# Ledger of designs, part 40: peptides against a protein of PDB entry 5VVV

Target 1, 276 residues: chain A of PDB entry 5VVV
Amino acid sequence: FLCGVVEGFYGRPWVMEQRKELFRRLQKWELNTYLYAPKDDYKHRMFWREMYSVEEAEQLMTLISAAREYEIEFIYAISPGLDITFSNPKEVSTLKRKLDQVSQFGCRSFALLFDDIDHNMCAADKEVFSSFAHAQVSITNEIYQYLGEPETFLFCPTEYCGTFCYPNVSQSPYLRTVGEKLLPGIEVLWTGPKVVSKEIPVESIEEVSKIIKRAPVIWDNIHANDYDQKRLFLGPYKGRSTELIPRLKGVLTNPNCEFEANYVAIHTLATWYKSN
Target 2, 276 residues: chain A of PDB entry 5VVV as posed
Amino acid sequence: FLCGVVEGFYGRPWVMEQRKELFRRLQKWELNTYLYAPKDDYKHRMFWREMYSVEEAEQLMTLISAAREYEIEFIYAISPGLDITFSNPKEVSTLKRKLDQVSQFGCRSFALLFDNIDHNMCAADKEVFSSFAHAQVSITNEIYQYLGEPETFLFCPTEYCGTFCYPNVSQSPYLRTVGEKLLPGIEVLWTGPKVVSKEIPVESIEEVSKIIKRAPVIWDNIHANDYDQKRLFLGPYKGRSTELIPRLKGVLTNPNCEFEANYVAIHTLATWYKSN

## One batch from the design tools (peptide; made by RFdiffusion4, then SolubleMPNN)

Design b1_p11_8_s1 (from b1_p11_8, 7 letters changed)
Fold by OpenDDE base, seed 2:
Structure b1_p11_8_s1 (fold): chain B 276 residues (1-276), chain A 11 residues (1-11)
Amino acid sequence: as target 1 above (276 residues)
Amino acid sequence: SIKERMRKAAS
């Protein structure tokens, strides 16, 4: 069971010292996972093709080593979906080289994120792939196999919550393709009924699990504040029955952008997790 | 929600 934090917000990423402090807190609270997915980290999303510099590599190696020191699984995410051509072997090769570099930093767990992107494929991809889901699954499977089938590999769908599913969760052709074609060793991220879900009912997890043919990892935006910098979500982790735990592969909270605001959010997630 | 709109508009 993956339980911890996804740094998955828009806005200024956390500094390395904040991330190290996070790992210490996660360990102390018996949480086990950190997903590196900061939207405004340039080489994560907008410039995903760019290799890390020597200095950036040293920082990432240090961060990954710190995660290991605190027994936190460091999952490196990349979000190539803004401008990747899925059918272009050079793009696939570029993605492979980027993840090879991160593997050299000692990272062993990875994620491909296709959240917050347009559903349109370019003309070249339309000639090769039957749908956007087929394109995403193809590259995800290829990367997963190329990396030697890492123990933890995550996929974030473009339809990552109920309100993004067309026509709905249970009938989504996109999620059906993901469920049918994504290799079984790849985990699927899910956010619940909405981008910010006040509640995540058990029935909603059963519904999505059926179509994706696996238990999801929750990307939980309950404490996310990237959409309103004047608000801090200081309340407890709530609106999730502990009956979800046996029906999930994990829960990763995407909390407030302000690192210092997240004590209650993360601590109460830990309490929730240990209560089952 | 406001977040749903903002996340979709950032694509």
Scores: peptide ipSAE 0.124, ipTM 0.851, DockQ to the pose 0.164
Fold by OpenDDE base, seed 5:
Structure b1_p11_8_s1 (fold): chain B 276 residues (1-276), chain A 11 residues (1-11)
Amino acid sequence: as target 1 above (276 residues)
Amino acid sequence: SIKERMRKAAS
């Protein structure tokens, strides 16, 4: 069971010292996972093709080593979906080289994120792939196999919550393709019925699990505040029955942008997890 | 919702 934090918000990323402090807190609270997915990290999303500099490499190696020191699984995410051409072998090769570089930093767990992108394929991809889901699954499976089938590999679908599914969760052709064609060792990220789910009912997890043919990892936006910088979400982790735990592969909370605001959010997630 | 719009508008 993956339990911890995703740094997955828009806005100023956390500094390396905050991330190290996070790992110390995660260990102390018996949590086990950190997903590196900061939307405004240039080489994560907008410039995903760009290799890390020597200085950036040293920082990432230090961060990955710190995660290992605190027995936290460090998952490196990349979001190529803004401008990747899935059918272009050069783009696939560029993605492979980027993940090879991160593998050299000592990273062993990875994620491909296709959240918050347009649903339209370019003309070249339409000639090769039957749908957007087929294109995403093809590259994800290829990358997963290329990396030697790492123990933890995550996929974030473009339809990552109930409100983004067309026509709905149980009838989505996109999620059906993901469930049928995504390799069984790849985990699927999900935010619940909404992007920010006040509640995640057990029945909603049973519904999505059926179509994706696996238990999801919850990307939990309950404490996310990137959409409203005038608000801090300081309340406890709630609206999730502990009956979800045996029906999930994990829970990663995407909390407030302000690192200092997240004590209650993360601590109460840990209490929830240990209460099962 | 406003929450769903903000993530989509930042893409």
Scores: peptide ipSAE 0.097, ipTM 0.845, DockQ to the pose 0.202
Fold by OpenDDE base, seed 3:
Structure b1_p11_8_s1 (fold): chain B 276 residues (1-276), chain A 11 residues (1-11)
Amino acid sequence: as target 1 above (276 residues)
Amino acid sequence: SIKERMRKAAS
């Protein structure tokens, strides 16, 4: 069971010292996972093709080593979906080289994120792939296999919540393709009925699990505030029954952008997880 | 909701 934090917000990423402090807190609270997915980290999303510099490599190696020191699984995410051409073998090879570099930093767990992108494929991809889901699954499976089938590999769908599913969760052709074609060793990220789910009912997890043919990992935006700079959510982790735990592969909270605001968010997630 | 749209609209 993956339990911890995803740094998955828009806005200023956390600094390396904040991330190291996070790992210390995660260990102390018996949490086990950090997903590196900061939307405004240039080489994560906007410039996903760009290799890390020597200085950036040293920082990432140090960060990954710190995660290992605190027994935290470091999952490196990349978000190529803004401008990748799925049918172009040069794009696939570029993605492979980028993940090879991160593998050399000592990273062993990875994620491909296709959240918050346009649902339309380019003309070249439409000639090769039957749908956007087929294109995403194809590259995800290829990368997963290329990396030697890592123990932890995550996929974030473009339809990552109930309100983004067309026509709905149980009838989504996109999620059906993901469930049928995504290799079984790849985990699927999900935010619940909404992007920011006030509640995640058990029945809603049973519904999505059926179509994706696996238990999801919850990307939980309950404490996210990147959508409203005037908001801090300082309340406890709630609206999730502990009956979800046996029905999930994990829960990763995407908390407030302000690192110091997240004590209650992360601590109450840890209490929730240990109460089962 | 505005909350649901803002993440997607920031892309």
Scores: peptide ipSAE 0.083, ipTM 0.814, DockQ to the pose 0.162; fails the geometry check
Fold by OpenDDE base, seed 4:
Structure b1_p11_8_s1 (fold): chain B 276 residues (1-276), chain A 11 residues (1-11)
Amino acid sequence: as target 1 above (276 residues)
Amino acid sequence: SIKERMRKAAS
């Protein structure tokens, strides 16, 4: 069971010292996972093709080593979906080289994120792939196999919540293709019925699990505040039955952008997780 | 919701 934090918000990324402090807190609270997915990290999303500099490499190596020291699984995410051409072998090779570099930093767990992108393929991709889901699954499977089938590999769908599914969760052709074609060793991220789910009913997890043919990892935006910089979410982790735990592969909370605001959010997630 | 639209529109 993956339980911890995703740094998955828009806005100023956390500094390396905050991330190390996070790992210390995660260990102390018996949580086990950090997903590196900061939207405004340039080489994560906007400039995903760009290799890390020597200085950036040293910082990431140090961060990954710190995660290992605290027994926290460091998952490196990349979001190529803004401008990737899925059918172009050069784009696939560029993505491979980027993940090879991160593997050299000592990273062993990875994620491909296709959240918050347009549901349109370019003309070249339409000639090769039957749908957007087929294109995403093809590259995800290829990268997963290329990396030697790492123990933890995550996929974030474009339809990552109930409200983004067309026509709905159980009838989504996109999620059907993901469930049928995504290799079984790849985990699927999900935010619940909504992007910010006040509640995640058990029945909603059973519904999505059926179509994706696996238990999801919850990307939990309950404490996310990137959409409203005037608000801090300081309340406890709630609106999730402990009956979800046996039906999930994990829960990763995407908390407030302000690192200092997240004590209650993360601590109460840990209490929730240990209560089952 | 407005929240869902804001997150998607920030991309």
Scores: peptide ipSAE 0.101, ipTM 0.847, DockQ to the pose 0.202

Design b1_p11_8_s2 (from b1_p11_8, 6 letters changed)
Fold by OpenDDE base, seed 3:
Structure b1_p11_8_s2 (fold): chain B 276 residues (1-276), chain A 11 residues (1-11)
Amino acid sequence: as target 1 above (276 residues)
Amino acid sequence: SIKERMAEAAA
């Protein structure tokens, strides 16, 4: 069971010292996972093709080593979906080289994120793939196999919550393709009925699990505030029954952008997880 | 996107 934090917000990423402090807190609270997915980190999303510099490589190696020191699984995410051409072998090879570099930093766990992108394929991809889901699954499976089928590999769908599913969760052709064609060792991220789910009912997890043919990992936006910088969510982790735990592969909270605001968010997640 | 999160939080 993956339990911890996703750094998955828009806005200023956390600094390396904040991330190391996070790992110390995660270990202390008996949490086990950090997903590196900062949307405004340039080489994560907008410039996903760009290799890390020597200086950036040293920072990432140090960060990954710190995660290992605190027994925290470091998952490196990349979000190529803004401008990748799925049918172009050069794009696939560029993605492989980027993940090879991160593997050399000592990273062993990875994620491909296709959240918050246009659902339209380019003309070249439409000639090769029957749907957007087929294109995403193809590259995700290829990368997963290329990396030697790592123990932890995550996929974030474009339809990552109930409100984004067309026509709905149980009838989505996109999620059906993901469930049928995504390799079984790849985990699927999900935010619940909404992007920011006030509640995540057990029945809603049973519904999505059926179509994706696996238990999801919750990307939990309950404490996210990147959509309104005037908001600060200081309340406890709530609206999630502990009956979800046996029905999930994990829970990763995407908390407030302000690192110092997240004590209650992360601590109450840890209490929730250990109360089972 | 951030806008979609805002729309859902306002609903």
Scores: peptide ipSAE 0.109, ipTM 0.826, DockQ to the pose 0.359
Fold by OpenDDE base, seed 4:
Structure b1_p11_8_s2 (fold): chain B 276 residues (1-276), chain A 11 residues (1-11)
Amino acid sequence: as target 1 above (276 residues)
Amino acid sequence: SIKERMAEAAA
């Protein structure tokens, strides 16, 4: 069971010292996972093709080493979906080289994120792939196999919540393709019925699990505030029955952008997880 | 897009 934090918000990424402090807190609270997915990290999303500089490499190596020191699984995410041509072997090779670099930093766990992108494929991809889901699954499977089938590999679908599913969760051709074609060792991220789910009912997890043919990892936006800079979510982790735990592969909270605001959010997630 | 996420999350 993956339980911890995803740094998955838009806005100023956390500094390395905040991330190290996070790892100390996660260990103390018996949480085990950090997903590196800061949307405004240039080399994560907008410039995903760009290799890390020597200085950036040193920082990431130090961060990954710190995660290991605190027994936290460091998952490196990349979001190539803004401008990748899935059918172009050069794009696939560029993605491979980027993940090879991160592997050299000592990272062993990875994620491919296709959240918050246009659903339209380019002309070249339309000639090769039957759908956007087929394109995403193809590259995800290829990268997963190329990396030697790492123990933890995550996929974030473009339809990552109930409200983004067309026509709905159980009838989504996109999620059906993901469930049928995504290799079984790849985990699927899900935010619940909504992007910010006030509640995540058990039946909603059963519904999505059926179509994706696996238990999801919850990307939990309950404490996310990147959508409203005037609000801080300081309340407890709530609206999730502990009956979800045996039906999930994990829960990763995507909390407030303001690092110092997240004590209650993360601590109460840990209490929730231990109450099962 | 982020605007879609933000719009859905703020609703």
Scores: peptide ipSAE 0.172, ipTM 0.866, DockQ to the pose 0.528
Fold by OpenDDE base, seed 1:
Structure b1_p11_8_s2 (fold): chain B 276 residues (1-276), chain A 11 residues (1-11)
Amino acid sequence: as target 1 above (276 residues)
Amino acid sequence: SIKERMAEAAA
């Protein structure tokens, strides 16, 4: 069971010292996972093709080493979906080289994210792939196999919540293709009925699990504030029955952008997890 | 996008 934090918000990423402090807290609270997915980190999303510099490499190696010191699984995410051409072998090769570089930093767990992108393919991809889901699954499976089938590999779908599913969760051709064709060792991220789910009913997890043919990892936006930086979500982790725990592969909370605001969010997630 | 998150959080 993956339980911890995803740094998955828009806005200023956390600094390396905040991330190290997070790892200390995660260990202390018996949480085990950190997903590196900061939307405004240039080489994560907008400039995903760009290799890390020597200085950036040293910082990431230090961060990954710190995660290991605190027994936290460091998952490196990349979000190529803004401008990748899935059918272009050069793009696939560029993605492989980027993940090879991160593997050299000592990273062993990875994620491919296709959240917050247009549900359209370019003309070249339409000639090769039957649908957007087919293109995403193809590259994800290829990368997963290329990396030697790492123990933890995550996929974030474009339809990552109930409201984004067309026509709905149980009938989505996109999620059906993901469930049928995504390799079984790849985990699927999900935010619940909504992007920011006030509640995640058990029945909603049973519905999505059926179509994706696996238990999801919850990307939980309950404490996310990147959509309204004038608000801080300081309340406890709630609206999730502990009956979800045996029906999930994990829960990763995406909390407030302000690192200092997240004590209650993360601590109460840990209490929730240990209550089962 | 952040706009999609904003639209759902306002609903």
Scores: peptide ipSAE 0.183, ipTM 0.870, DockQ to the pose 0.399
Fold by OpenDDE base, seed 5:
Structure b1_p11_8_s2 (fold): chain B 276 residues (1-276), chain A 11 residues (1-11)
Amino acid sequence: as target 1 above (276 residues)
Amino acid sequence: SIKERMAEAAA
């Protein structure tokens, strides 16, 4: 069971010292996972093709080493979906080389994220792939196999919540393709009925699990505030029955952008997790 | 996107 934090918000990323402090807190609270997915990290999303500099490499190696010191699984995410051509072997090779570099930093767990992108393929991809889901699954499976089938590999679908599913969760051709074609060792991220789910009912997890043919990892936006910079979500982790725990592969909370605001959010997630 | 999150949080 993956339980911890995803740094998955838009806005100013956390500094390295905040991330190290996070790992210390995660260990203290018996949480085990950190997903590196800061949307405004240039080499994560907008410039995903760009290799890390020597200085950036040293920082990432230090961060990954710190996660290991605190027994926290460090998952490196990349979001190539803004401008990748899935059918272009050069794009696939560029993605492979980027993840090879991160593997050299000591990273062993990875994620491919296709959240918050346009649902349209380019003309070249339409000639090769039957759908957008087929294109995403093809590259994800290829990368997963290329990396030697790492113990933890995550996929974030473009339809990552109930409201984004067309026509709905149980009938989505996109999620059906993901469930049928995504290799079984790859985990699927999900935010619940909405992007920011006030509640995540058990029946909603049973519905999505059926179509994706696996238990999801919750990307939990309950304490996310990147959409409303005037608000801080300081309340407890709530609206999730502990009956979800045996029906999930994990829960990663995507909390407030302000690192200092997240004590209650993360601590109460830990209490929730240990109460099952 | 932030806009999509905002649209859902406002609904």
Scores: peptide ipSAE 0.177, ipTM 0.868, DockQ to the pose 0.381

Design b1_p11_8_s3 (from b1_p11_8, 6 letters changed)
Fold by OpenDDE base, seed 1:
Structure b1_p11_8_s3 (fold): chain B 276 residues (1-276), chain A 11 residues (1-11)
Amino acid sequence: as target 1 above (276 residues)
Amino acid sequence: SIKEEMAKAAS
């Protein structure tokens, strides 16, 4: 069971010292996972093709080493979906080289994210792939196999919540293609009925699990404030039954952008997890 | 939600 934090918000990323302090807190609270997915980190999303410099490499190696010191699984995410051409072998090769570089930093767990992107393929991809889901699954499976089938590999779908599913969760052709064609060793991220789910009913997890043919990892936006930085979400982790735990592969909370605001959010997630 | 609006605006 993956339980911890995803740094998955828009706005200023956390600094390396905040991330190290996070790992110390995660260990202390018996949480086990950190997903590196900061939307405004240039080489994560907008400039995903760009290799890390020597200085950036040293910082990431130090961060990954710190995660290992605190027994926290460091998952490196990349979000190529803004401008990748899935059918272009040069783009696939560029993605492989980027993940090879991160593997050299000592990273062993990875994620491919296709959240917050247009649902339309370019003309070149339409000639090769039957649908957007087929294109995403093809590259994700290829990368997963290329990396030697790492123990933890995550996929974030473009339809990552109930409100994004067309026509709905159980009838989505996109999620059906993901469930049928995504390799079984790849985990699927999900935010619940909404992007920010006030509640995640058990029945809603049973519905999505059926179509994706696996238990999801919850990307939980309950404490996310990147959409309204004038608000801080300081309340406890709530609106999730402990009956979800045996039906999930994990829960990763995407909390407030302000690192100092997240004590209650993360601590109460840990209490919820240990209450099962 | 505002988060859904941001997600759509970033697409």
Scores: peptide ipSAE 0.051, ipTM 0.795, DockQ to the pose 0.165
Fold by OpenDDE base, seed 3:
Structure b1_p11_8_s3 (fold): chain B 276 residues (1-276), chain A 11 residues (1-11)
Amino acid sequence: as target 1 above (276 residues)
Amino acid sequence: SIKEEMAKAAS
């Protein structure tokens, strides 16, 4: 069971010292996972093709080593979906080289994120793939196999919550394709009925699990505030029954952008997880 | 939600 934090917000990423402090807190609270997915990190999303510099490589190696020191699984995410051409072998090879570099830093766990992108394929991809889901699954499976089928590999769908599913969760052709064609060793990220789910009912997890043919990992936006810089969510982790735990592969909270504001968010998640 | 609006604005 993956339990911890996703750094998955828009705005200023956390600094390396904040991330190391996070790992210490995660270990202390008996949490086990950090997903590196900062939306405004230069080489994570907008410039995903660019290799890390020598200086950036040293920072990432140090961060991954710190995660290992605290027994935290470091998952490196990349979000190529803004401008990737899925049918172009050069794009696939560029993604492979980027993940090879991160593998050399000692990273063993990875994620491909296709959240917050246009649902339309380019003309070249439409000639090769039957749908956007087919294109995403193709590259995700190829990368997963290329990396030697790592123990932890995550996929974030474009339809990552109930409100984004067309026509709905149980009838989505996109999620059906993901469930049927995504390799069984790849985990699927989900935010619940909404992007920011006030509640995540057990029945809603049973519904999505049926179509994706696996238990999801919750990307939990309950404490996310990147969408309103004047808001700070300091309430406890709530609106999630502990009956979700046996029905999930994990829970990763995407908390407030302000690192110092997240004590209650992360501590109450840890209490919730240990109460089962 | 505003996050759903940001998710839509990023697409």
Scores: peptide ipSAE 0.037, ipTM 0.757, DockQ to the pose 0.167
Fold by OpenDDE base, seed 4:
Structure b1_p11_8_s3 (fold): chain B 276 residues (1-276), chain A 11 residues (1-11)
Amino acid sequence: as target 1 above (276 residues)
Amino acid sequence: SIKEEMAKAAS
C-alpha cells in the first residue's frame, strides 16, 4: 500500500530542505511514499525533453538519497503530454534518455502523467493510434518495459476523475482501453468522483476498479489549494471510509502549496491509514 | 475544470 504525499500542485515547488523535512515527517508517521510531480518544475512538464544540468542532478541525487535514508519510496514523475508526438520514435527515445538520467540518480520508481492536457492527437498520431488512450498506453507500456519493469510504476490518465470520464466512468472508452491494454504491473492514479473530491464513496472505487482492471492509487486533492491562493485547507483528512484501504493500491495526498500548512493534512492521513 | 484552467494558465 503506497501512502504519503504527491507534490503535484501548480505554483512554487517545495525547496529541497522542505522535501527532506517531509521525508522525516513521513517516516515518523509511518508513511512510505513521495511522488515528485511539481507542475511548475520546467523539466518535469513544460521542458520534459531537457536533461538535468550537473547542479540539478546533484540536487536530485541528494534528494533521492535522503528519501532512502528515511525509508521513503521516491517516485519520479514526468508529464510529456503537452507536446509529445506519441508515434515519433525520437520522442520516445528522448523520454527514455530522460528517465535513464533519473535512474542514474538512483531513482527506481517512476510515473507517467497525462493529466491536464488536451484530448486531441496530432495528425501523425491519428494515423498510428486508434485513440488517445491507445497512444498513451503504448508509450507507457514501452517505457515501463524499457526501465526493466520497476516495482512501482504509475500512470495518470487524462480522465483521472469521474467528472472527466465520457460519457461516465463505467462506459468510458478511454478508461476501457487503459484497463485492457495497460500492463498489469502499472498502477493507475485517480482523484475520485471529482478533481477535488469532498467524499470518495466505496462504490465509486469499485466502479473505476472494474473498468481499469486494478485497484487505483488515489491522488487526493482534498487539501490542494493551488486553485485558490486565498484559501488554506487546514482541516483533517476526511470523507474517505477506512473501507477504501483494502480496495486501493495507495493514497497520495496532494496538499497545500504552502509546505508549513500541511502538518494536519499529512498527520491525519497517517492516522486514517493506521486505523484499518 | 479548475486544474485544466490552471494548466492553461501555466502553459
Scores: peptide ipSAE 0.045, ipTM 0.778, DockQ to the pose 0.183
Fold by OpenDDE base, seed 5:
Structure b1_p11_8_s3 (fold): chain B 276 residues (1-276), chain A 11 residues (1-11)
Amino acid sequence: as target 1 above (276 residues)
Amino acid sequence: SIKEEMAKAAS
């Protein structure tokens, strides 16, 4: 069971010292996972093709080593979906080289994120792939196999919540393709009925699990505030029955952008997780 | 939600 934090918000990323302090807190609270997915990290999303510099490599190696010191699984995410051409073998090779560099930093767990992107393929991809889901699954499976089938590999679908599913969760052709074609060892991220789910009913997890043919990992936006910088979500982790735990592969909270605001959010997630 | 609006504006 993956339980911890995703740094997955828009806005100023956390500094390396905050991330190390996070790992210390995660260990202390018996949480086990950190997903590196800061939307405004240039080499994560907008400039995903760019290799890390020597200085950036040293920082990432230090961060990955710190996660290991605290027995926290460090998952490196990349979001190529803004401008990748899936049918172009040069793009696939560029993605492979980027993940090879991160693997050399000592990273062993990875994620491919296709959240918050246009649903339209380019003309070249339309000639090769039957749908956007087929294109995403093809590259994700190829990368997963290329990396030697790592123990933890995550996929974030473009339809990552109930409100984004057309016509709905159980009938989505996109999620059906993901469920049928995504390799079984790849985990699927999900935010619940909404992008920010006030509640995640058990029935909603049973519905999505059926179509994706696996238990999801919750990307939990309950404490996310990137969408409203005037608000801090200081309340406890709530609106999730502990009956979800045996029906999930994990829960990763995407909390407030302000690192200092997240004590209650993360601590109460840990209490929730240990209560089952 | 505003996050759904941001996600929709980024798509």
Scores: peptide ipSAE 0.047, ipTM 0.785, DockQ to the pose 0.168

